Peptides against a protein of PDB entry 5TUV. Designs and how they scored, part 91

Target 1, 107 residues: chain A of PDB entry 5TUV
Amino acid sequence: KEVIDRLRYLKAEIEDLELKERELDQQKLWLQQSIKNVMDDSINNRFSYVTHEDICNCFNGDTLLAIQAPSGTQLEVPIPEMGQNGQKKYQINLKSHSGPIHVLLIN
Target 2, 107 residues: chain B of PDB entry 5TUV
Amino acid sequence: AQECQNLEVERQRRLERIKQKQSQLQELILQQIAFKNLVQRNRHAEQQASRPPPPNSVIHLPFIIVNTSKKTVIDCSISNDKFEYLFNFDNTFEIHDDIEVLKRMGM

## One batch from the design tools (peptide; made by RFdiffusion4, then SolubleMPNN)

Design b2_p17_5_s3 (from b2_p17_5, 7 letters changed)
Fold by OpenDDE base, seed 5:
Structure b2_p17_5_s3 (fold): chain B 107 residues (1-107), chain C 107 residues (1-107), chain A 17 residues (1-17)
Amino acid sequence: as target 1 above (107 residues)
Amino acid sequence: as target 2 above (107 residues)
Amino acid sequence: MSEFIIKDSTTPPVVKK
């Protein structure tokens, strides 16, 4: 009886957790859509930028590249391998499907 | 009982997933708030200046920041349509997304 | 937010923040 009662309790709790998880999934979906809508708003889009000063204030003393690209742009950083000259290759591959990529040297 | 143990494991797994999803949801909320604050800041700044910033002085979202040493040599190959970029670095680098930048800005 | 789609990036050669 004790084991049976425990099993029933656990099953009921798991069911409640399933409901909670589904709720969170829906909230995430809603919020993602909300963010998209807010960013796509014409006024918000007009002001959706940071300045060179902003970037410089966030980072200290290094070379900074700002890469602006459309949402959905693919970013690949291959596992570094030895090149033909024996040097490790450090690469960033960017591929956009919906617009040009713009690169700025900040610092 | 083995069944009881299995359900307890399942319960724990679900609890962990819920916790992770709650954290992710919280991050999304903060992202939206940060974006709205950014927009508000920029609107106010442009109102005070009575002009928009110069086009090449701002970085529009979405973007990433690549941070590397001042000594790093960077080569860039660009497609004719600017849809593909290949960056080659002779040393390591860091990549920061716009979300991280907004956080560092205190948005 | 609208983000890049990151495919199989590795660290430590690159650090993502």
Scores: peptide ipSAE 0.173, ipTM 0.882, DockQ to the pose 0.667
Fold by OpenDDE base, seed 3:
Structure b2_p17_5_s3 (fold): chain B 107 residues (1-107), chain C 107 residues (1-107), chain A 17 residues (1-17)
Amino acid sequence: as target 1 above (107 residues)
Amino acid sequence: as target 2 above (107 residues)
Amino acid sequence: MSEFIIKDSTTPPVVKK
């Protein structure tokens, strides 16, 4: 009886947790859509940029590349493999479907 | 008893997922706030300057920042359709998204 | 936030968000 009661309790709690999780999922979707709407606004889009100074203030002493591309651009970083020359290959693959990719050397 | 244990494990797993989702929601809210702050900053700056910034002086969202050593040799290959970019590095690098940059900027 | 679709196979290199 104790085991049965515990089982029933746990199952009921799990059901409640499922409801909570679904609620959070819905909230996430709503918020994501809200963010999208804000970013897609013509005025906001016009001012959605950072400066070279902004980037330089965030990073120190290294070569900085800024890669701007449309939303949905695919970014792939393959597992480093040994190249033909015996050097590991460190690569970034980018694939854009909706617009050009712009690369800027910041530092 | 074993069934109880299984359900308790599931319960705990769900609790952790819920916690993670709550955190993710908070992050999304902060992202939206950061973006709005960025827009407001830029609007104000352009109003004071009475002109937009030069095209090559800003980085439009979305973007990523690639950070590597100043000694790193970078090679970039572009596909014929200009949709695909391949970056080759002779050393390791770091990638940071625009969200992290906005955070570092204090937006 | 508008973002890249990241297909990160491994670290390093390090992808930070």
Scores: peptide ipSAE 0.173, ipTM 0.882, DockQ to the pose 0.754
Fold by OpenDDE base, seed 4:
Structure b2_p17_5_s3 (fold): chain B 107 residues (1-107), chain C 107 residues (1-107), chain A 17 residues (1-17)
Amino acid sequence: as target 1 above (107 residues)
Amino acid sequence: as target 2 above (107 residues)
Amino acid sequence: MSEFIIKDSTTPPVVKK
């Protein structure tokens, strides 16, 4: 029957899609490792920076803080809640484990 | 047939996941390219200037940019372990990572 | 690229209002 043929076709296609998905997963893993290797390279690391001008060209009209911290630094932004002073709490929590956090006022 | 419909749903789910993974992979590729372009730009700039930029004039990766109104009051406190920072804002803010900055820079 | 570990009770923060 046509239904049987359709079922066979769908099963075969799903099998091919499974292979494709695994291929993409593998590619992602390799690329992630590649990015880490490139960023960890001593020469690349030396030149891995942006300037104040770069930031100002990307943003305007507001106060800009640049926060530089080591890889793995934890960033927490709690849901705004009413503070003890009757004002909503807008917070950023940063926790570093491997180095200092550097803050720059850009604008 | 119900079985055929079930398989078609499954096929569609897999196709959508594959599409998402392809997009994510492309983003990773672009990130790596952007980073390499950044490094290349900075290397060239320093070669032309025959000197590195002043230490406080650049922001090293990884970093985030916090964008808030010029009227926003910002307070910063450092915990006793010296690696924990708390930023308090009296109004809303936006956070942008270095990836987005590189994109905006056209890297 | 950013290696910050974003901790949030919902979704990774971009705009907080």
Scores: peptide ipSAE 0.174, ipTM 0.882, DockQ to the pose 0.457
Fold by OpenDDE base, seed 1:
Structure b2_p17_5_s3 (fold): chain B 107 residues (1-107), chain C 107 residues (1-107), chain A 17 residues (1-17)
Amino acid sequence: as target 1 above (107 residues)
Amino acid sequence: as target 2 above (107 residues)
Amino acid sequence: MSEFIIKDSTTPPVVKK
């Protein structure tokens, strides 16, 4: 019957798709590890920076803060709420667990 | 049959996941390339200048950029060890990660 | 490249207009 043939076809295709998905998962895992290794390399780490000019070329006419922090630093941006003084609170909370945070005013 | 219909739905779900994973993998590849290009640029620049840039003139990865109006008042509270930062703004702001900055730089 | 850990990823940050 046509239904039986369709079932066999679909099951075979799904099996192939499962293999493809596992392949992609493995590739992502290896690539993530590769990126980590490249960034953790002593020479690459030494040169892993951007300049004030780089940032200024990306943004215009605003106040720019550059916040450098260790990997894994926690970033929290609360939903704006009315403060006790009637002013909305716009906040950024940062918490590092492995090193100090550095802030630079670009312009 | 109902079983065919269920498998077709599952097939489509898997196809969409595969498509998403392929896109995410491509983004990771581009990130790695951008980082390598950044390192190469900086190495060449320092070789030409025969010196590293001043410490406060560069932003080391990882970092974020906060963009706000020049009229925005910014207050900052810092912990003793500089592991915790609290920023208060009297107006809205934008946050951009280092990945986006490298993209805007054309790396 | 190394990501900051956002505690509440379901709430988007306030961006200026």
Scores: peptide ipSAE 0.168, ipTM 0.883, DockQ to the pose 0.412

Design b2_p17_5_s4 (from b2_p17_5, 7 letters changed)
Fold by OpenDDE base, seed 5:
Structure b2_p17_5_s4 (fold): chain B 107 residues (1-107), chain C 107 residues (1-107), chain A 17 residues (1-17)
Amino acid sequence: as target 1 above (107 residues)
Amino acid sequence: as target 2 above (107 residues)
Amino acid sequence: MSDFIITDSTTPPVVKK
């Protein structure tokens, strides 16, 4: 009796949670599309940049590479493994399908 | 009962997912705000300067930042069309996306 | 939707020079 009532309560709560989760999923999708639209706007796109100074202010005096590439560019970072020469391999592989990749050495 | 326990576990799982999704949604909201702030900043800056920034002084979104030690040797192989890049490092590196940069900029 | 699509790969691309 008590168990049955608890089961009914839990099931009802889970249904409510499911609705909430779906709502969040829809909101996420909407917001993602909104961001895309905002970024694709001609005026916004014209001003969608950071400066070298901006980058330098965000990081210390290390070597900084800025890699600009079209959205959807594939970024591969293999797990460092020992190479044939006995040294670990540290690599970045980039593949764009919609435009050229631009690399800037910041410092 | 075992069934009741199973439902309680499921409820907890759903609650955790909802929490995670709420956090992700907030992150997206912040991203959009940061982008809009960036655009506004740049528009205002160009208005004050009465000119756009120098051509090679800015990094257009989307981009990533790779930072590594000043001692790191970087080898880069580029395809003819500049659609494919292979970076080799003799030491470790870090990758940061434009979103993180905007955060660090205080956008 | 991410600006960059991160994939786990151990095979480097063939780059033409």
Scores: peptide ipSAE 0.202, ipTM 0.878, DockQ to the pose 0.244
Fold by OpenDDE base, seed 1:
Structure b2_p17_5_s4 (fold): chain B 107 residues (1-107), chain C 107 residues (1-107), chain A 17 residues (1-17)
Amino acid sequence: as target 1 above (107 residues)
Amino acid sequence: as target 2 above (107 residues)
Amino acid sequence: MSDFIITDSTTPPVVKK
């Protein structure tokens, strides 16, 4: 009796949770599309930038490189390993398929 | 019963997924708000200055920030079309995305 | 979500103190 009641309760709850999860999935989908639309808007795109001052205020005392690249640009940071000369390799590989990459020295 | 136990495990699994999805949704909302605030700020600033900022004084989204020591030597290899970049560092570095920068800016 | 596509060879960057 108790087992049967518990089973019914759990099944009903899981059904409710499944509905909630589908709702969240749909909301995420719509929000992602909304963000894309907002960022792709011509006016918003024109003003979608930060300044050197903005970056300097976020970071202190180090060399800062700003790398601007189109959406979908591939970013690769290999695991630091010993090179042929016995030195560790610290690398960043970037590959764009849609446009040029721009690099600015901030600090 | 074993069936009850199985359903309870499934219930907990779904609850955790829902919690994670709710958090991810919140982050997306905050990203959209931050972007809109950035656009508004820049529009206002350019209106006050009656001109856009110099091209090399701003970083357009999307971008990443590379942070390293002032003593770090950086070498860069660039393709002819600037679609491919290879950075070599003689020491460690950090990478920060534009979303994190906007958060640090308080957008 | 990142606008950059992280490849399988990419590891988390080293955090500086």
Scores: peptide ipSAE 0.200, ipTM 0.883, DockQ to the pose 0.491
Fold by OpenDDE base, seed 4:
Structure b2_p17_5_s4 (fold): chain B 107 residues (1-107), chain C 107 residues (1-107), chain A 17 residues (1-17)
Amino acid sequence: as target 1 above (107 residues)
Amino acid sequence: as target 2 above (107 residues)
Amino acid sequence: MSDFIITDSTTPPVVKK
């Protein structure tokens, strides 16, 4: 009877957890759509930028490239492997489908 | 006893998934807040200046920041339509998305 | 005032699909 009671308790708890997980899934979807709507708003879009100063304050001592591209731009960073010249290839591949890619050097 | 143990394992697995989903949801909330704060900051700044910033002084979202050594040689190949970019580095680099930048900015 | 060297090419890159 003790085992039976434990089983009953666990099953009930798992059922509650299933409900909670579904709730979180729905909340995530709602929030993702909310974020999209906020970012797509014309006024918000107009002011959705950072300055060179902002970037410089976030990073120190190295070469900084800022790459701005439209939403949905594909980013690929292949696993480094040896090239023909005996040097490992460190690469970034970008493909945009909806607009230009802009590259800025930040100093 | 075996069934009880199986359910306990399942319960723990579900609890971990829920915890992960809660964390992801909180991150999304923080992203939205950070973005709204960024927009508000920029709106206020432009109101005070009575003009928008120069076009080349800001980086519009979405963007990424590439961080590499000052000694790194960077080669950039651009497609004819300027929709595809290939960056080659002779050394390692780091990529940071705009979300991380906003976090570092304290937004 | 950067110590790095950046080069550019108009040759279309090979993008893996």
Scores: peptide ipSAE 0.082, ipTM 0.872, DockQ to the pose 0.036; fails the geometry check
Fold by OpenDDE base, seed 2:
Structure b2_p17_5_s4 (fold): chain B 107 residues (1-107), chain C 107 residues (1-107), chain A 17 residues (1-17)
Amino acid sequence: as target 1 above (107 residues)
Amino acid sequence: as target 2 above (107 residues)
Amino acid sequence: MSDFIITDSTTPPVVKK
C-alpha cells in the first residue's frame, strides 16, 4: 500500500510538472513575440545600434569585425579541416536572403 | 517498486527541464531589458548631440562580432549584391552575438 | 585604430554545403 500511495503521489506530481512546463513554454513564446514586437517598432529600430566605442570597450587587443546582417541570415562556420595545402581552413560563410550584409573593421 | 523508480527518474528529469526553461525565460527578459536600455541610451545621446550618428559609425542590430588575433590574415570575398560573404582566416576566431555584446556593455 | 569596410574580392564566394 505504501508503494501504491507513492506511485499515486508521483503520478500526480508529474502531471503538475507537465502543466508547469507547458506554462513556461507558453511564456517563452509570448516573451519571444514581445521582444520581436519591441525590436520591430519603428522608433526602437531606429535606435537599435551600438557604436564603435561600445565594441572597443567590450573587447581588447584583437582585431574585431562587426558584421551586420538581416535577421535570418545564414551563418556557417565549418569545422576546421585541412585544406589541400595542409593548412587548416578557418572560415565563415554568410548568406543573407533579405538584404545586404555590412562589414566593418574595428580598431 | 520498479515503477516508482522509473517515475522518480521522470520526475527528476522534468524538474531539471523546468529549471532550465525558467532560466531561459530570465535570459529573454534580460535581453529585452538590455535592448530597451540600449534604445534609451541612444535616443538620449542623439538628443544631446542634436544629430544622428553617421551611418558607417554604428552597427545596427542584428550583428555579430568576430574576434581574432591581430596577426590573423583575413580574406573576404563578397557577392555582387553583397548577400553572400566568405571569410577566410589563417587562424582561429571567436564569434560573439549582439546579445553578448549588450551584456558586456552592461545594458 | 581604424574603422572601414572590409572588401578583398567581389567575386561570388564558393560555398560548400
Scores: peptide ipSAE 0.089, ipTM 0.870, DockQ to the pose 0.040

Design b2_p17_6_s1 (from b2_p17_6, 9 letters changed)
Fold by OpenDDE base, seed 2:
Structure b2_p17_6_s1 (fold): chain B 107 residues (1-107), chain C 107 residues (1-107), chain A 17 residues (1-17)
Amino acid sequence: as target 1 above (107 residues)
Amino acid sequence: as target 2 above (107 residues)
Amino acid sequence: KKVIVFEKSGFIYKIEE
């Protein structure tokens, strides 16, 4: 009776939600491809940069490093652990397999 | 009744996933807009300057920003071919990708 | 352990326990 009606309603709604979720998945896929296309455009790629001033304005008062590296480069941040000297280890490990890594000190 | 409860849980789960996917989609849209605005800004700036910026004065996407206190001591070990970098910090640091930087820039 | 992989289209983030 009422339970059966509720079951029918829920099943129908879940079906609608499934369609909506698939729609969103497709939209994400298309948007990701769109972003890739825009960024890979020769003209856009030429102008796809920020300045030192841009970075400094975002992080006033900090020491800033900018890291550029080829695709596939791994930036590893180990979980801080106590070192042998009794101090926590704060590290960044960069490993490239295809080309040199470029690091800039911004300020 | 148990089936009804199970479907209600499933319904709620799907609603939450949809909400998350909608948020992620919005984020991607904003990323695309920010990138386009960045390109437009740089094109306009170079037109006014009648020249491109010096090669070492800009940071091309994609990039990562590492920021830490001015008091933080940073030690860097670099391989001869610059394929490997090891950074040691005596204090905490933050990692920011180019997307976040563009957001902070107001793009 | 946090790992960020550089990609042409952006970055891939991985968290390894």
Scores: peptide ipSAE 0.418, ipTM 0.890, DockQ to the pose 0.289
Fold by OpenDDE base, seed 5:
Structure b2_p17_6_s1 (fold): chain B 107 residues (1-107), chain C 107 residues (1-107), chain A 17 residues (1-17)
Amino acid sequence: as target 1 above (107 residues)
Amino acid sequence: as target 2 above (107 residues)
Amino acid sequence: KKVIVFEKSGFIYKIEE
């Protein structure tokens, strides 16, 4: 009796949760499209940039690389492995398929 | 009953997913707001300066920032067409996307 | 390995073997 009631309650709640999750999925999709549209707007695109100063202010005295690349470019970070000298290898591999990659050193 | 326990687990799983999706949605909202604020800032700045910034003085979205210690030695190999970059670091590095940068900028 | 894919509206993060 109690088990049956609990089962009914849980099933009903799960159904409500499914609806909620679906709603969130739709909202995410809508918002992603909205962001894309806003960024693709000609005026917004013209002003979609940061300055060297902006970047420097975000980080303290480190060596900074700014990477600009066309859509679809892949930035790969292999799992660090031990090198021949017993030193771990820290690497970044960039691969573009549609255009040149631009890297800026910010000091 | 075992069925109740199974549904309880499922309920909790869904609740956690919903929580995660809600968080992700909020991040997207903040992203959109930050972008709009960035555009507004830049428009205002250019209006005051009565000219756009020099082309090489700004970093257009999208971009990635790689930061590492100033003591880190970085070796870079670039393909002739600049479609491929290979970076080697003798120490650890961090990667930050433009969204995170905008957050750090307070946008 | 970790992979980030450049996109205009955001980056796609992948974890690959």
Scores: peptide ipSAE 0.631, ipTM 0.907, DockQ to the pose 0.264
Fold by OpenDDE base, seed 3:
Structure b2_p17_6_s1 (fold): chain B 107 residues (1-107), chain C 107 residues (1-107), chain A 17 residues (1-17)
Amino acid sequence: as target 1 above (107 residues)
Amino acid sequence: as target 2 above (107 residues)
Amino acid sequence: KKVIVFEKSGFIYKIEE
């Protein structure tokens, strides 16, 4: 029966897709670890920076804030809600637990 | 049959998920390449200048960029220990991570 | 709300209440 054949085909394909997905998952994990290793390298870390010019070239004409913070710092953006005055709230909340937060004004 | 239809839906869902994972993997590869290129650029630049850049002239990874219109009024409240920041904007803003910045830089 | 967490291994993005 055509339906039976289709079922067999679909089941087989899904099985293959499962294998493919697992392969991709593993590749992702390895690549993520590789990236971490590269970034954690002392030499690479020393040179892992951008300049103010770099940033300005990416965002011409805008007011720019660069935020640096210790690991674990949370940057929260509340859902824009209407304030008491009828104005939408556009807000960013930063909370660190281990050290000071640094914010630079760029251009 | 209903089972056939269900499996077809599942197959399609898995295909889309795999596609997404493939894309994400490619992004990670690009991130690693971009980072390596950044490091190479900076190493070369410092070699040519025979000195590192001034500490306050660069932004070390990781960082977040917030950009908004030049007309946007930004209010900032900072805790005494600089562990908490509250930014209020009178207009919309955008948030970009260092990965996106590197992309925009063409790294 | 949207939340970005600073991590040495990279930023973590979350959508929370």
Scores: peptide ipSAE 0.629, ipTM 0.905, DockQ to the pose 0.247
Fold by OpenDDE base, seed 1:
Structure b2_p17_6_s1 (fold): chain B 107 residues (1-107), chain C 107 residues (1-107), chain A 17 residues (1-17)
Amino acid sequence: as target 1 above (107 residues)
Amino acid sequence: as target 2 above (107 residues)
Amino acid sequence: KKVIVFEKSGFIYKIEE
């Protein structure tokens, strides 16, 4: 029957898609681990930086703060609310658990 | 017929999910390439200069860039151990991660 | 208030909407 054949076809295709999805999941995990290993390498870590010039070339006309922090640092941006003086509050809260945070004024 | 329709919906759902995962995988590949290119550039630059850059002239990964108007007043409260930062702005700001910066740099 | 939490570039973002 046509319907039965269609059902068999769809079920077989879905099974193939499940295999493909699992393959992609494994590739993602592998690549994430690879990136971590590359970045944690002592030599690579030594040279894992950008310069003031690099940042200036990427942005123009504004004040730029560069904030370097250890992996796992928490960054919170609360909803802007009115302060006591009637001024709207825009803020960033940073919390590191493994090392100090360093801030550079670029422009 | 209803069973066929249900499976066709499931098939389409899986296809879209696979497409999204493929895109995310490509992004990770590009990140790894960009990082390796950055490291290579910096190694070569330091070899030519015969010295490392001054500590306060570079921004080490991971980092973020905060972009705001030059008219924006920024106040910063820092903990004694520099593990906690509170930034207050009197106007809006934008946050850009290191991945975006590397892309803009052409890495 | 909705809070979105995600990790990117080594930072754990907690953004309120």
Scores: peptide ipSAE 0.558, ipTM 0.896, DockQ to the pose 0.903

